# Designs tried in a protein design run: peptides against a protein of PDB entry 4U39. Part 43

Target 1, 302 residues: chain A of PDB entry 4U39
Amino acid sequence: SIKVIGVGGGGNNAVNRMIENEVQGVEYIAVNTDAQALNLSKAEVKMQIGAKLTRGLGAGANPEVGKKAAEESKEQIEEALKGADMVFVTAGMGGGTGTGAAPVIAQIAKDLGALTVGVVTRPFTFEGRKRQLQAAGGISAMKEAVDTLIVIPNDRILEIVDKNTPMLEAFREADNVLRQGVQGISDLIATPGLINLDFADVKTIMSNKGSALMGIGIATGENRAAEAAKKAISSPLLEAAIDGAQGVLMNITGGTNLSLYEVQEAADIVASASDQDVNMIFGSVINENLKDEIVVTVIATG

## One batch from the design tools (peptide; made by RFdiffusion4, then SolubleMPNN)

Design b1_p12_1_s3 (from b1_p12_1, 6 letters changed)
Fold by OpenDDE base, seed 5:
Structure b1_p12_1_s3 (fold): chain B 302 residues (1-302), chain A 12 residues (1-12)
Amino acid sequence: as target 1 above (302 residues)
Amino acid sequence: MLAESSVEVIKP
């Protein structure tokens, strides 16, 4: 089974966005120290952590409180994650709960033998230096606790949105990028396409790889596959070129009109931008909601 | 020179 665990406010918002977009084949778990925020989760499983420590009042933007809250609730987290083959741990780094609890939860998933993938955000620069420093510590702790850690630099989201985009919409786009990172992997396993991957293929690319980068491209029209692939490999979300990655996981998602030629064209573009010795795997997914759109997701590991 | 995509399609 595949489980997605959202940790703290940002992780819970991302999980809500996944549920709203009907991401299939996954179980959703929401974790928070704030009981009021947790009640707003759409997840079937809601877990309040650190009830004794925090009294449901949240972590006060302190990662050490988030850490201790997850440690207090370890047995409950273990039971919720038990029997998962794969666990996605999603969080907004820089806060109290997400930054402190997500590494503890990831380690629990890994110790249970699940393929453990972190999908996390760095805070926007406007959230202040304190959040950036806290996020750096949380990302370092996540890297040790996961098989693969996808880090989304929120400041790069500002390069793909309009300059007049309200702060609240920039956060919603961060939640959407977290959704795309989880869905881009989970759909390769759970959702049939023209080229299906199994869990063993994904495990081969993602096991013990450490930090990863994600690129996303969306396009429509006659050259949509090539345009989507070019946008994915040049995505502002990629803090580095995919050249030099040891592994590449690619998802080509389209509507019912997605052709095998379009899948091959997109794969050839990503392969041509990757190192010759790269271990690249790609899958295709059919999503009827995309109509004439193609979405290419690239995850570069190593 | 078309790079021969050595994509080993692992058949199911």
Scores: peptide ipSAE 0.000, ipTM 0.340, DockQ to the pose 0.077
Fold by OpenDDE base, seed 2:
Parts: structure tokens; C-alpha cells; sequence
Structure b1_p12_1_s3 (fold): chain B 302 residues (1-302), chain A 12 residues (1-12)
């Protein structure tokens, strides 16, 4: 089974966005120290952590409170994650709960023998230096606790949205990018396409890889596959070029009109931008909600 | 009674 665990406010917003986009074949778990925020989760499983420590009032933007809250609730986290083959741990880094609890939850998932993938955001620079420093500590702790850690630099989201985009919409886009990171992997396993991957393929690319980068490209029209692939490999979300990656995971998602030629064209573009010795795997997904759009997601590991 | 962290399984 695949489990997605949203940790703290940003992680739970991302999980809500996944549920709203009907991401299939995954079980959703919402974790928070704030009981009021947790009630807004759409997840089937809701877990309040650190009830003794926080009394449901949240972590007060302190990662040490988030950490201790997850440690207090270790047995309940173990029970909720039990029997998962794969666990996604999603969180916004820089806060209290997400930053502190996500590494503890990830370690619990890994200790249970699940393939553990972190999908986390760095805070926007405008959120201030304290959040950036807290996020750096949380990311470092996540890196040790996961098989692969996808880090989304929120400041790079500002390069793909309009300059007039309200701050609230920039956070919604961060939640959407977290969704795309989880869905881009989970759909390869859970959703049929033209080229299907199994869990063993994904495990080969993602096991013990440490840091990963994600690129996303979306396009329409006659050259949509090529354009989407080019946008993915040149994505502002890629803090480095993909040519240095040891592994590449690609998802090519389209509507019912997605052709095998378009899948191959997109794969060839990403392969040509990657190292010759890269372990690249790609899958395709059919999403009936995509009309004329192709979405290419690239995850570079290593 | 120490409030145990309640896992609320909201069944659909």
C-alpha cells in the first residue's frame, strides 16, 4: 500500500489538494499538533500528535515542539503507517510541526521497512530568516530519515507564477507543487497508462538516494509532449541541471488522446538532457481530466 | 485520564 502523510499546516494543505485532485491508489493521513487545523483535513485518517505536550494548541512555530510531539505519539504513528510499502511524508519546512515532526515520522516509516519519500518545501524568503534557518535544520534531519527527499524551493514558484500573484495564491501553488511531486510518483504505480511501472522500478530509483530535485512542464497543442518535456528539464524548481543526476524518474501524463509517440518524444528529450550513465525510468499515466494537456514530471535523484 | 492522541478514523 501507498500512504501519504501530511505533517503540519503545509503538509495537510498539500494532502487536501491531493484529495481534491482525486489522486488515486493512496491512503491519506493528516498529522498535526493543532487540533483545529487538523479538523479541516479531508484525510480519512486524522492524527493529533503531542496532545500532552501541546494540548492541541500547535507547536508555536518551534521545531523542537514538533519533534517531541511526534516522539510522544510514536506508537500511534507506527500503527497508522504499518503495512505500507511506500510512505510519502509531505510538509512545509520552517514551521513548528512540519519541521520537527516530519523527520521523526519519516524515520518511523523507514524503520517499518517502507520506501520513505519526503516531499517538502523550503519557505519563501519573505517568510523571514528564522523560517529559512528552521527549514534548513528540518531538511537536514529529513535527509537522514528518508530514502529520497524532494525539496521544492518556494522562491522558484515565484518564477512560474505571475508577479502580481497574491501571497495566498503563491502558498496554494506550493501546495499544488507538493501534490505534483507525490502524484507524479504515486500515479506511476497506482494509475494505468501506456507505460506502467511497478513498485520495484520506483524502489530501485528512490532507495537510499538522499536529495532529489523535481521539474514540471505543462503544454498543449501539436508539440505538447516536446514542450512539456523541455519545460520540465528547464523548470525553475530544478536548483541544478538534471545532467548530474544518478537517477531520473519521469512521469508523462496526458488525456485519453496521449500517444505512444508523444510519450517517446518526451522521454527522448529528458534522456538527451541527462547523463548517459543515468538510471532513467519513465512511466505514462492517463488522466481523463487532462483534455489537451500533457504534464511531464521529472524527479532527479542523487 | 490522560487524553491519548486520538486517531480519528473518519470512515467515508
Amino acid sequence: as target 1 above (302 residues)
Amino acid sequence: MLAESSVEVIKP
Scores: peptide ipSAE 0.018, ipTM 0.519, DockQ to the pose 0.014
Fold by OpenDDE base, seed 4:
Structure b1_p12_1_s3 (fold): chain B 302 residues (1-302), chain A 12 residues (1-12)
Amino acid sequence: as target 1 above (302 residues)
Amino acid sequence: MLAESSVEVIKP
């Protein structure tokens, strides 16, 4: 089974966004120290952590409280994650609960033998230096606790949205990018396409790889496959070029009109931009909602 | 009662 665990406010917002977009083949778990925020989760499983420590009042933006809250609730987290083959741990880094609890939860998933993938955001620069420093500590702890850590630099989201985008919409876009990171991987396993991957293929690319970068490209029209692939490899979310990656996982998602030629064309573009010795795996997904749109997701590991 | 960590499984 695939489990997605949203940790703290940002992680829970991302999980809500996944549920709203009908991401299939995954079980959703919402974790928070704030009981009122947790009640707003759409997840089937809701877990309040650190009830003794916090009394459901949240972590006060303190990562040490988030950490201790997850440690207090270790047995409950173990039981909720038990039997998962893959666990996505999603959180906004820089806060209290997400930053502190996500590494503990990830370690629990890894110790249970699940393929553990972190999908986390760095805070926007406007959230202030304290959040950036807390996020750096949380990201460091996540790297040790996961098989692969996808880090989304929120400041790069400002390069793909309109300059007049309200702060609240920039956070919603961060939640959407977290969704795309989870869905771009989970769909390769859970959703049939023209080229299906098994869990063993994904496990080979993602096991013990450390940091990863994600690029996304979306296009329509006659050259949509090539355009989507070019946008993915040049994505502002890629803090480095993919030519330095040791592994590449590629998802080519399209509607029912997605051709094998378009899948191959997109894969050839990403392969040509990658190192010659790269271990590249690609899959395709059919999503009837995309119609004439192609979405290319690239995850560069190593 | 010590507030235990609650796992709520919302059954469909």
Scores: peptide ipSAE 0.014, ipTM 0.490, DockQ to the pose 0.014
Fold by OpenDDE base, seed 3:
Structure b1_p12_1_s3 (fold): chain B 302 residues (1-302), chain A 12 residues (1-12)
Amino acid sequence: as target 1 above (302 residues)
Amino acid sequence: MLAESSVEVIKP
């Protein structure tokens, strides 16, 4: 089974966005130290951590409280994760609960033998230096606790959105990018397409790879496959070019009109931009909601 | 006293 765990406010918002976008074939778990925020989760499984430590009042933006809250609730986390083949741990880094608890939850998943993938954000620069420093510590701890850690730099989202985008919409876009990172991988396993991957294929690319980068491209029209692929490999979310990656996982998602030619064209563009010795795996997904859109997601590992 | 399971499973 595939489990997605949203940890703290940002992680829970991302999980809500996944549920709203009908991401299939995954079980959702919401984890928080704030009981009021946790009640707003759409996840089937809701877990309050550190109830003794925090009394449901949250972590006070302190990662050490988030860490201790997850440690207090270790047995409950273990039981919720038991039998998962794959675990996505999603969180906004820089806060109390997400930063402190996500590495503990990830380690528990890994110790249970699940393929453990972190999908996390760096805070925006405007959230201040304290959040950036806390995020750096949480990301370091996540790297040790996961098989692959996808890090989304929120400041790069500001390069994709309009300059007049309200701060609240920039956070919603960060939640959407977290959704795209999880869905771009989970759909390759759980959702039928023109080219299906199995869990073993994904495990080969993601097992013990450390840090990863994600690129996303969306396009419509006659050249939509080529345009989406070019946008994915040049995505602002890729802090480095994909030519240095040891592994590439690619998802080509389209509507019912997605052709095998378009899938091959997109794959050839990403392959041509990658190292010659890259271990590339690509799959296709059919999403009836995309109509004329193609979405290319690239996960670069190594 | 076993702490009550803070896991609420919302059955559909």
Scores: peptide ipSAE 0.016, ipTM 0.504, DockQ to the pose 0.014

Design b1_p12_1_s4 (from b1_p12_1, 7 letters changed)
Fold by OpenDDE base, seed 5:
Structure b1_p12_1_s4 (fold): chain B 302 residues (1-302), chain A 12 residues (1-12)
Amino acid sequence: as target 1 above (302 residues)
Amino acid sequence: MLAKSQVVVIKP
């Protein structure tokens, strides 16, 4: 089974966005120290952590409280994760609960033998230096606790949205990018396409790879596959070029009109931008909700 | 000459 765990406010918002977009083949778990925020989760499984420590009042933006809250609730987390083959741990780094608890939850998933993938955000620069410093510590702890850690630099979201985009919409786009990172991988396993991957293939690319970058491209029209692939490899979300990556996982998602030629064209563009010795795996997914759109997701590891 | 991507077709 595939489980997605949203940890703290940002992780829970991302999980809500996944549920709203009907991401299939995954089980959703919402984790928080704030009981009121947790009640707003759409996840079937809701877990309050650190109930004794926090009394449901949240972590007070302190990562050490988030950590201790997950440690207090270790047995409940283990039971919720039991039997998962793959676990996605999603969080907004820089807060109390997400920053502190997500590494503990990831380690629990890894110790249970699940392929453990972190999908996390760095805070926007406008959230202040304290959040950036806390996020750096949380990201470092996540890197040790996961097989692969996808880090989304929120400041790069400001390059793909309008300059007049309200702060609330920039956070919603961060939640959507977290959704795209999870869905871009989970759909390769759970959703049939023209080229299906098994769990063993994904495991080969993602096991013990450490930090990863994600690029996303969306396009329509006659050259949509090539345009989507070019946008993915040049995505502002890539803090570095995919050149030098040891592994690349590519998802090519389209509607019912997605052709094998379009899949090949997109794959050839990403392969041409990657090292010659890269271990590249690609899958295709059919999403009937995509009309004339192609979505290319690239995960670069190593 | 673009190096042919080794398409590892993982067989079902």
Scores: peptide ipSAE 0.000, ipTM 0.393, DockQ to the pose 0.084
Fold by OpenDDE base, seed 3:
Structure b1_p12_1_s4 (fold): chain B 302 residues (1-302), chain A 12 residues (1-12)
Amino acid sequence: as target 1 above (302 residues)
Amino acid sequence: MLAKSQVVVIKP
């Protein structure tokens, strides 16, 4: 089974966005120290952590409280994650609960033998230096606790969105990028396409790889496959080129009109931008909601 | 008495 665990406010918002976008074949778990915020989750499984420590009042933006809250609730986290083959741990780093609890939850998933993938955001620069420093510590702890850690730099989202985009919409786009990172991988396993991957293929690319980068490209029109692939490999979310990656996982998602030619064209573009010795795997997914759009997601590992 | 973390399974 595949489980997605959203940790703290940002992680719970991302999980809500996944549920709203009907991400299939996954079980959703919402984790928070704030009981009021947790009640707003759309997840079937809601877990309050650190109930003794916090009394449901949240972590007060302190990562050490988030950490201790997850440690207090270890047995309940273990029970909720038990029997998962794959666990996505999603969080906004820089806060109290997400930053402190996500590494503990990830370690619990890994210790249970699940393929453990972190999908986390770095805070925007405007959230201030304290959040950036807290996020850096949480990301370091996540690297040790996961098989693969996808880090989304929120400041790079500001390069994709309009300059007039309200701050609240920039946070919603961060939640959407977290959704795209989880869905781009989970759909390869859980959602039928023209080319299906098994869990063993994904496990080969993602097991014990440490840091990963994600690129996303979306296009429409006659050259949509090539344009989406080019946008993915040049995505602002890629803090570095995919050149030098040891592994590449690619998802080509389209509507019912997605052709095998378009899948091949997109794959060839990503392969041509990767090292010759790269272990590249690709899958295709059919999403009827995309109509004439193609979405290419690239995960570069190593 | 360990306070049971309320895992609220919202059954459909």
Scores: peptide ipSAE 0.024, ipTM 0.522, DockQ to the pose 0.014
Fold by OpenDDE base, seed 1:
Structure b1_p12_1_s4 (fold): chain B 302 residues (1-302), chain A 12 residues (1-12)
Amino acid sequence: as target 1 above (302 residues)
Amino acid sequence: MLAKSQVVVIKP
């Protein structure tokens, strides 16, 4: 089974966005120290952590409170994760609960033998230096606790949205990019298609790889496959080029009109931008909601 | 209508 755990406010907003976009074949768990915020989750499984420590009042933007809250609730987290083959841990770094609890939850998943993938955001620079420093500590702790850690730099979202985009919409786009990172992997396993990756294929690319970068490209029209692939490999979300990656996982998602030629064209572009010795695995997904759009997601590991 | 996502993996 595949489980997605949203940790704290940002992680729970991302999980809500995944549920709203009908991401299939995954179980959703919302984790928070704030009981009022947790009640707003759309997840079937809602877990309040650190009930004794916090009394449901949240972590007060302190990562050490988030950490201790997850440690207090370890047995409940273990039971919620039991029997998972893969666990996604999603959080907005820089806060109290997400920054402190996500590494503890990730370690619990890894200790249970699940393929453990972190999908996390760095805060925007405008959220202030304190959040950036807290996020750096949380990301370092996540790297030690996961098989693969995808880090989304929120400041790079400002390069892909309109300059007049309201702050609230920039946060919604961060939640959407977290959704795209989880869905880009989970669909390759959970969604039956013309050619499926088995869980073992994904595990070879993602097991014990440490940090990963994610690029996303979306396009429409006659050259949509090539344009989406070029946008993915040149994505502002990639803090480095995909050259030098030891592994590449690619998802090519289109509507019912997605052709084998378009899949091959997108794959060839990503392969040409990767090292010759890269372990590249690609999947395509049919999503009836995309109509004329192609979405290419590239995850570079190593 | 449940969107039937179909994954097509082409292995190089």
Scores: peptide ipSAE 0.000, ipTM 0.329, DockQ to the pose 0.187
Fold by OpenDDE base, seed 4:
Structure b1_p12_1_s4 (fold): chain B 302 residues (1-302), chain A 12 residues (1-12)
Amino acid sequence: as target 1 above (302 residues)
Amino acid sequence: MLAKSQVVVIKP
């Protein structure tokens, strides 16, 4: 089974966005120290952590409170994650609960033998230096606790949205990019396509790989596969070129009109931009909602 | 008794 655990406010907003976009084949768990925020979760499983420590009043933007809250609730987290083959831990780094609790939850998932993937955001620079420093500490702790850590640099989202985009919409786009990171992997396992991957293929690419970068490309029209692939490898979300990655996981998602030729064309573009010695795997997914759109997701590991 | 975290399973 695949479990997605949203940790704190940003992680829970991302999980809500996944549920709203009907991401299939995954179980959703919402974790928070704030009981009122947790009540707004759409997840089937809602877990209040650190009830004794916080009394449901949240972590006060303190990562040490988030950490201690997850430690207090370890047995309940273990029971909620039990039997998962794969666990996505999603959080907005820089806050109290997400930054402190996500590494503890990830370690619990890893200790249970699940393939543990972190999908986290680095805060926007406008959120201030304190959040950036807290996020750096949380990201470091996540790297030790996961098999793969996808880090989304929120400042790069400002390069893909209109410059007049309100701050609240920039946060919604961060939640959407977290969704795309989870869905881009989960769909390869849970959703049929022209080229299906098994869980063992994904495990081979993602097990004990440390940091990962994600690129996304979307296109329509006659050259949509090539355009989507080119956008993915040149994505502002890639803080580095995919050249030099040890592994590449590629998802090519299209509508019912997705051809094997388009899948191959997109894969060849990503392979040509990757190192010759890269372990690249690619899968295709059929999403009837995309119609004439192709979405290429690239995850570079190493 | 440690205050157990509240786990709410919303069954569909």
Scores: peptide ipSAE 0.024, ipTM 0.521, DockQ to the pose 0.014

Design b1_p12_2_s1 (from b1_p12_2, 7 letters changed)
Fold by OpenDDE base, seed 4:
Structure b1_p12_2_s1 (fold): chain B 302 residues (1-302), chain A 12 residues (1-12)
Amino acid sequence: as target 1 above (302 residues)
Amino acid sequence: AKVTELLSDLLP
């Protein structure tokens, strides 16, 4: 089974966005120290952590409180994650609960033998230096606790949205990019396509790989496959070129009109931008909601 | 190699 655990405010917003976009084949768990915020979760499983420590009043933007809250609730987290083959841990880094609890939750998932993937955001620079420093510590702790850590640099989201985009919409786009990171992997396992991957293929690429970068490309029209692939490999979310990655996981998602030729064309573009010795795997997904759109997701590991 | 090095510089 695949479980997605949203940790703290940003992680829970991302999980809500996943549920709203009908991401299938995954179980959703919402974790928070704030009981009022947790009540707004759409997840089937809602877990308040650190109830004794915080009394449901949140972590006060302190990662040490988030950490201790997860440690207090370890047995509850273990029971919620039990039997998962794969666990996505999603959080906004820089806060209290997400930054502190996500590494603890990830370690619990890894200790249970699940393929543990972190999908986290680095805070926007405008959130201030304190959040950046807290996020750095949380990201470091996540790297040790996961098999693969996808880090989304929120400042790069500002390069893909309109310059007049309100701050609240920039956070919603961060939640959407977290969704795309989870869905781009989970769909390869859970959703049929023209080229299906098994869980063992994904596990081979993602096990003990450390940090990863994600690129996303969306296109329509006659050259949509090539355009989506080119956008993915040149994505602002890729803070580094995919050239020199040890592994590449590619998802090519399209509507019912997705052709094998388009899948191959997109894969060839990503392969040509990658090192010759890269371990590249690619899958295709059929999503009837995309109709004429192709979405290419690239995850570069190593 | 290159992505790992760049990530190590970008991610503490």
Scores: peptide ipSAE 0.005, ipTM 0.335, DockQ to the pose 0.026; fails the geometry check
Fold by OpenDDE base, seed 3:
Structure b1_p12_2_s1 (fold): chain B 302 residues (1-302), chain A 12 residues (1-12)
Amino acid sequence: as target 1 above (302 residues)
Amino acid sequence: AKVTELLSDLLP
């Protein structure tokens, strides 16, 4: 089974966005120290952590409170994660709950033998230096606790969105990028396509890889496959080029009109931009909601 | 070449 755990406010918003986009084949768990915020989750499983420590009043932007809250609730987290083959831990880093609790939850998942994937954001520079420093500590702890850690630099989202984009929409886009990172992997396993991957294929690329980068490309029109692939490998979300990655996981998602030729063309572009010795695995997903769009997601590991 | 082989191996 695949489980997605949203941790704290940003993680819970990402989980809500996944549910709203009907991401299939996953179980959703919302975790928070704030009981009022947790009640707004759309997840079937809602877990308040650190109820004794926080009384449901949240972590006060303190990662140590988030950590201790997860430690207090360890047994409940273990029970909720038991029997998962794969666990996605999603959080906005820099806050109290997400930064402190996500590494603890990830370690619990890993200790249970699940393939544990972190999908986290770095805060925007405008959130201030304190949040950036807290996020750096949380990301370091996540890297030790996961098999693969995808880090999304929120400041790079500002390169993709219009300069006039309101701050609230920039946060919504960060939640959407978290969704795309989880869905881009989970769909390869859970959603039928032209080329299906098994869990063992994904596990080969993602097990004990540490940090990973994600690129996303979306295109329409006659050359949509090639354009989407080129956008994915040149994505602002990639802090480095995919040349030098030890592993590449590629998702090619399209509508019912997605052709095998388009899948091949997109995969050839990504392979040509990667090292010759790269372990590349790619899958194709059919999403009827995309109509004429192709979405290419690239996860570079190693 | 490599992608075409991968496609052939991954196609049922």
Scores: peptide ipSAE 0.007, ipTM 0.456, DockQ to the pose 0.172
Fold by OpenDDE base, seed 2:
Structure b1_p12_2_s1 (fold): chain B 302 residues (1-302), chain A 12 residues (1-12)
Amino acid sequence: as target 1 above (302 residues)
Amino acid sequence: AKVTELLSDLLP
């Protein structure tokens, strides 16, 4: 089974966005120290952590409170994660709950023998230096606790949105990018396409790889496959080029009109931008909601 | 499998 755990406010917003986009074949778990925020989750499983420590009032933007809250609730987290083959831990780094609890939850998942993937955001620079420093500590702790850690630099989202984009929409786009990171992997296993991957293929690319980068490309029209692939490998979300990666996981998602030729064209572009010795795997997914769009997601590991 | 091998097995 695949489980997605949203940790704290940003992680729970991302999980809500996944549910709203009908991401299939995954179980959703919402985790928070704030009981009021947790009630707004659309997840089937809702877990309040650190009830004694926080009394449901949240972590007060303190990662040490988030950490201790997850430690207090360890047995509940273990029970919720039991029998998962794969666990996604999603969080916005820089806050209290997400930053502190996500590494503890990830370690619990890993200790249970699940393939543990972190999908996390760095805060925007405008959120201030304190959040950036807290996020750096949380990301460091996540690296030790996961098999793969996808880090989304929120400041790079500002390069793909209009300059007039309201701050609230920039956060919604961060939640959407977190969704795309989880869905881009989970759909390869859970959703039928032209080319299906199994869990063993994904496990080979993602086991004990440390940090990963994600690129996303979306295009329409006659050259949509090539354009989407080019956008993915040149994505502002990639803090480095995909050259030098030890592994590449690619998802090519299209509507019912997605051709095998378009899948090949996109795969060839990503392969040509990667090292010759890279372990690259790709899958295709059919999403009827995309109509004329192709979405290429690239995850570079190592 | 390398992308090239997977493509060769899936392409006629």
Scores: peptide ipSAE 0.005, ipTM 0.455, DockQ to the pose 0.225
Fold by OpenDDE base, seed 1:
Structure b1_p12_2_s1 (fold): chain B 302 residues (1-302), chain A 12 residues (1-12)
Amino acid sequence: as target 1 above (302 residues)
Amino acid sequence: AKVTELLSDLLP
């Protein structure tokens, strides 16, 4: 089974966005130290952590409180994760609960033998230096606790949105990018396409790889496959080029009109931008909601 | 070349 755990406010917003977009084949768990915020989750499983420590009042933007809250609730987390083959841990780094609890939850998943993938955001620079420093500590702890850690730099979202985009919409886009990172992997396993991957294929690319980068490209029209692939490999979310990656996981998602030629064209573009010795695996997914759109997701590991 | 081989192996 595949489980997605949203940790703290940002992680829970991402999980809500996944549920609203009907991401298939995954179980959702919302984790928070704030009981009022947790009640707003759309997840079927809602877990309050650190009830004794916090009394449901949240972590007060302190990562050490988030960490201790997850440690207090270890047995409950273990039972919720039991029997998972894969666990996604999603969080907005820089806060109290997400930054402190996500590494603890990830370690619990890894110790249970699940393929453990972190999908996390760095805070925007405008959230202030304290959040950036807290996020750096949380990301370092996540890197030790996961098989693969996808880090989304929120400041790079400002390069793909309009300059007049309200701050609230920039946070919604961060939640959407977290969704795309989880869905881009989970759909390869859970959603049928023209080229299906198994869990073993994904595990070969993601097991014990450490840091990963994600690129996303979306396009429509006659050259949509090539345009989506070019946008994915040149994505502002890629803090480095995909050349030098040891592994590449690629998802090519389209509507019912997705052709094998379009899948090949997209895959050839990503392969041409990658090292010759890269371990590349690609899958295709059919999503009827995309109609004329193609979405290419590239995850570079190593 | 390598992608075409991967496609041939992954096609049902």
Scores: peptide ipSAE 0.006, ipTM 0.450, DockQ to the pose 0.177

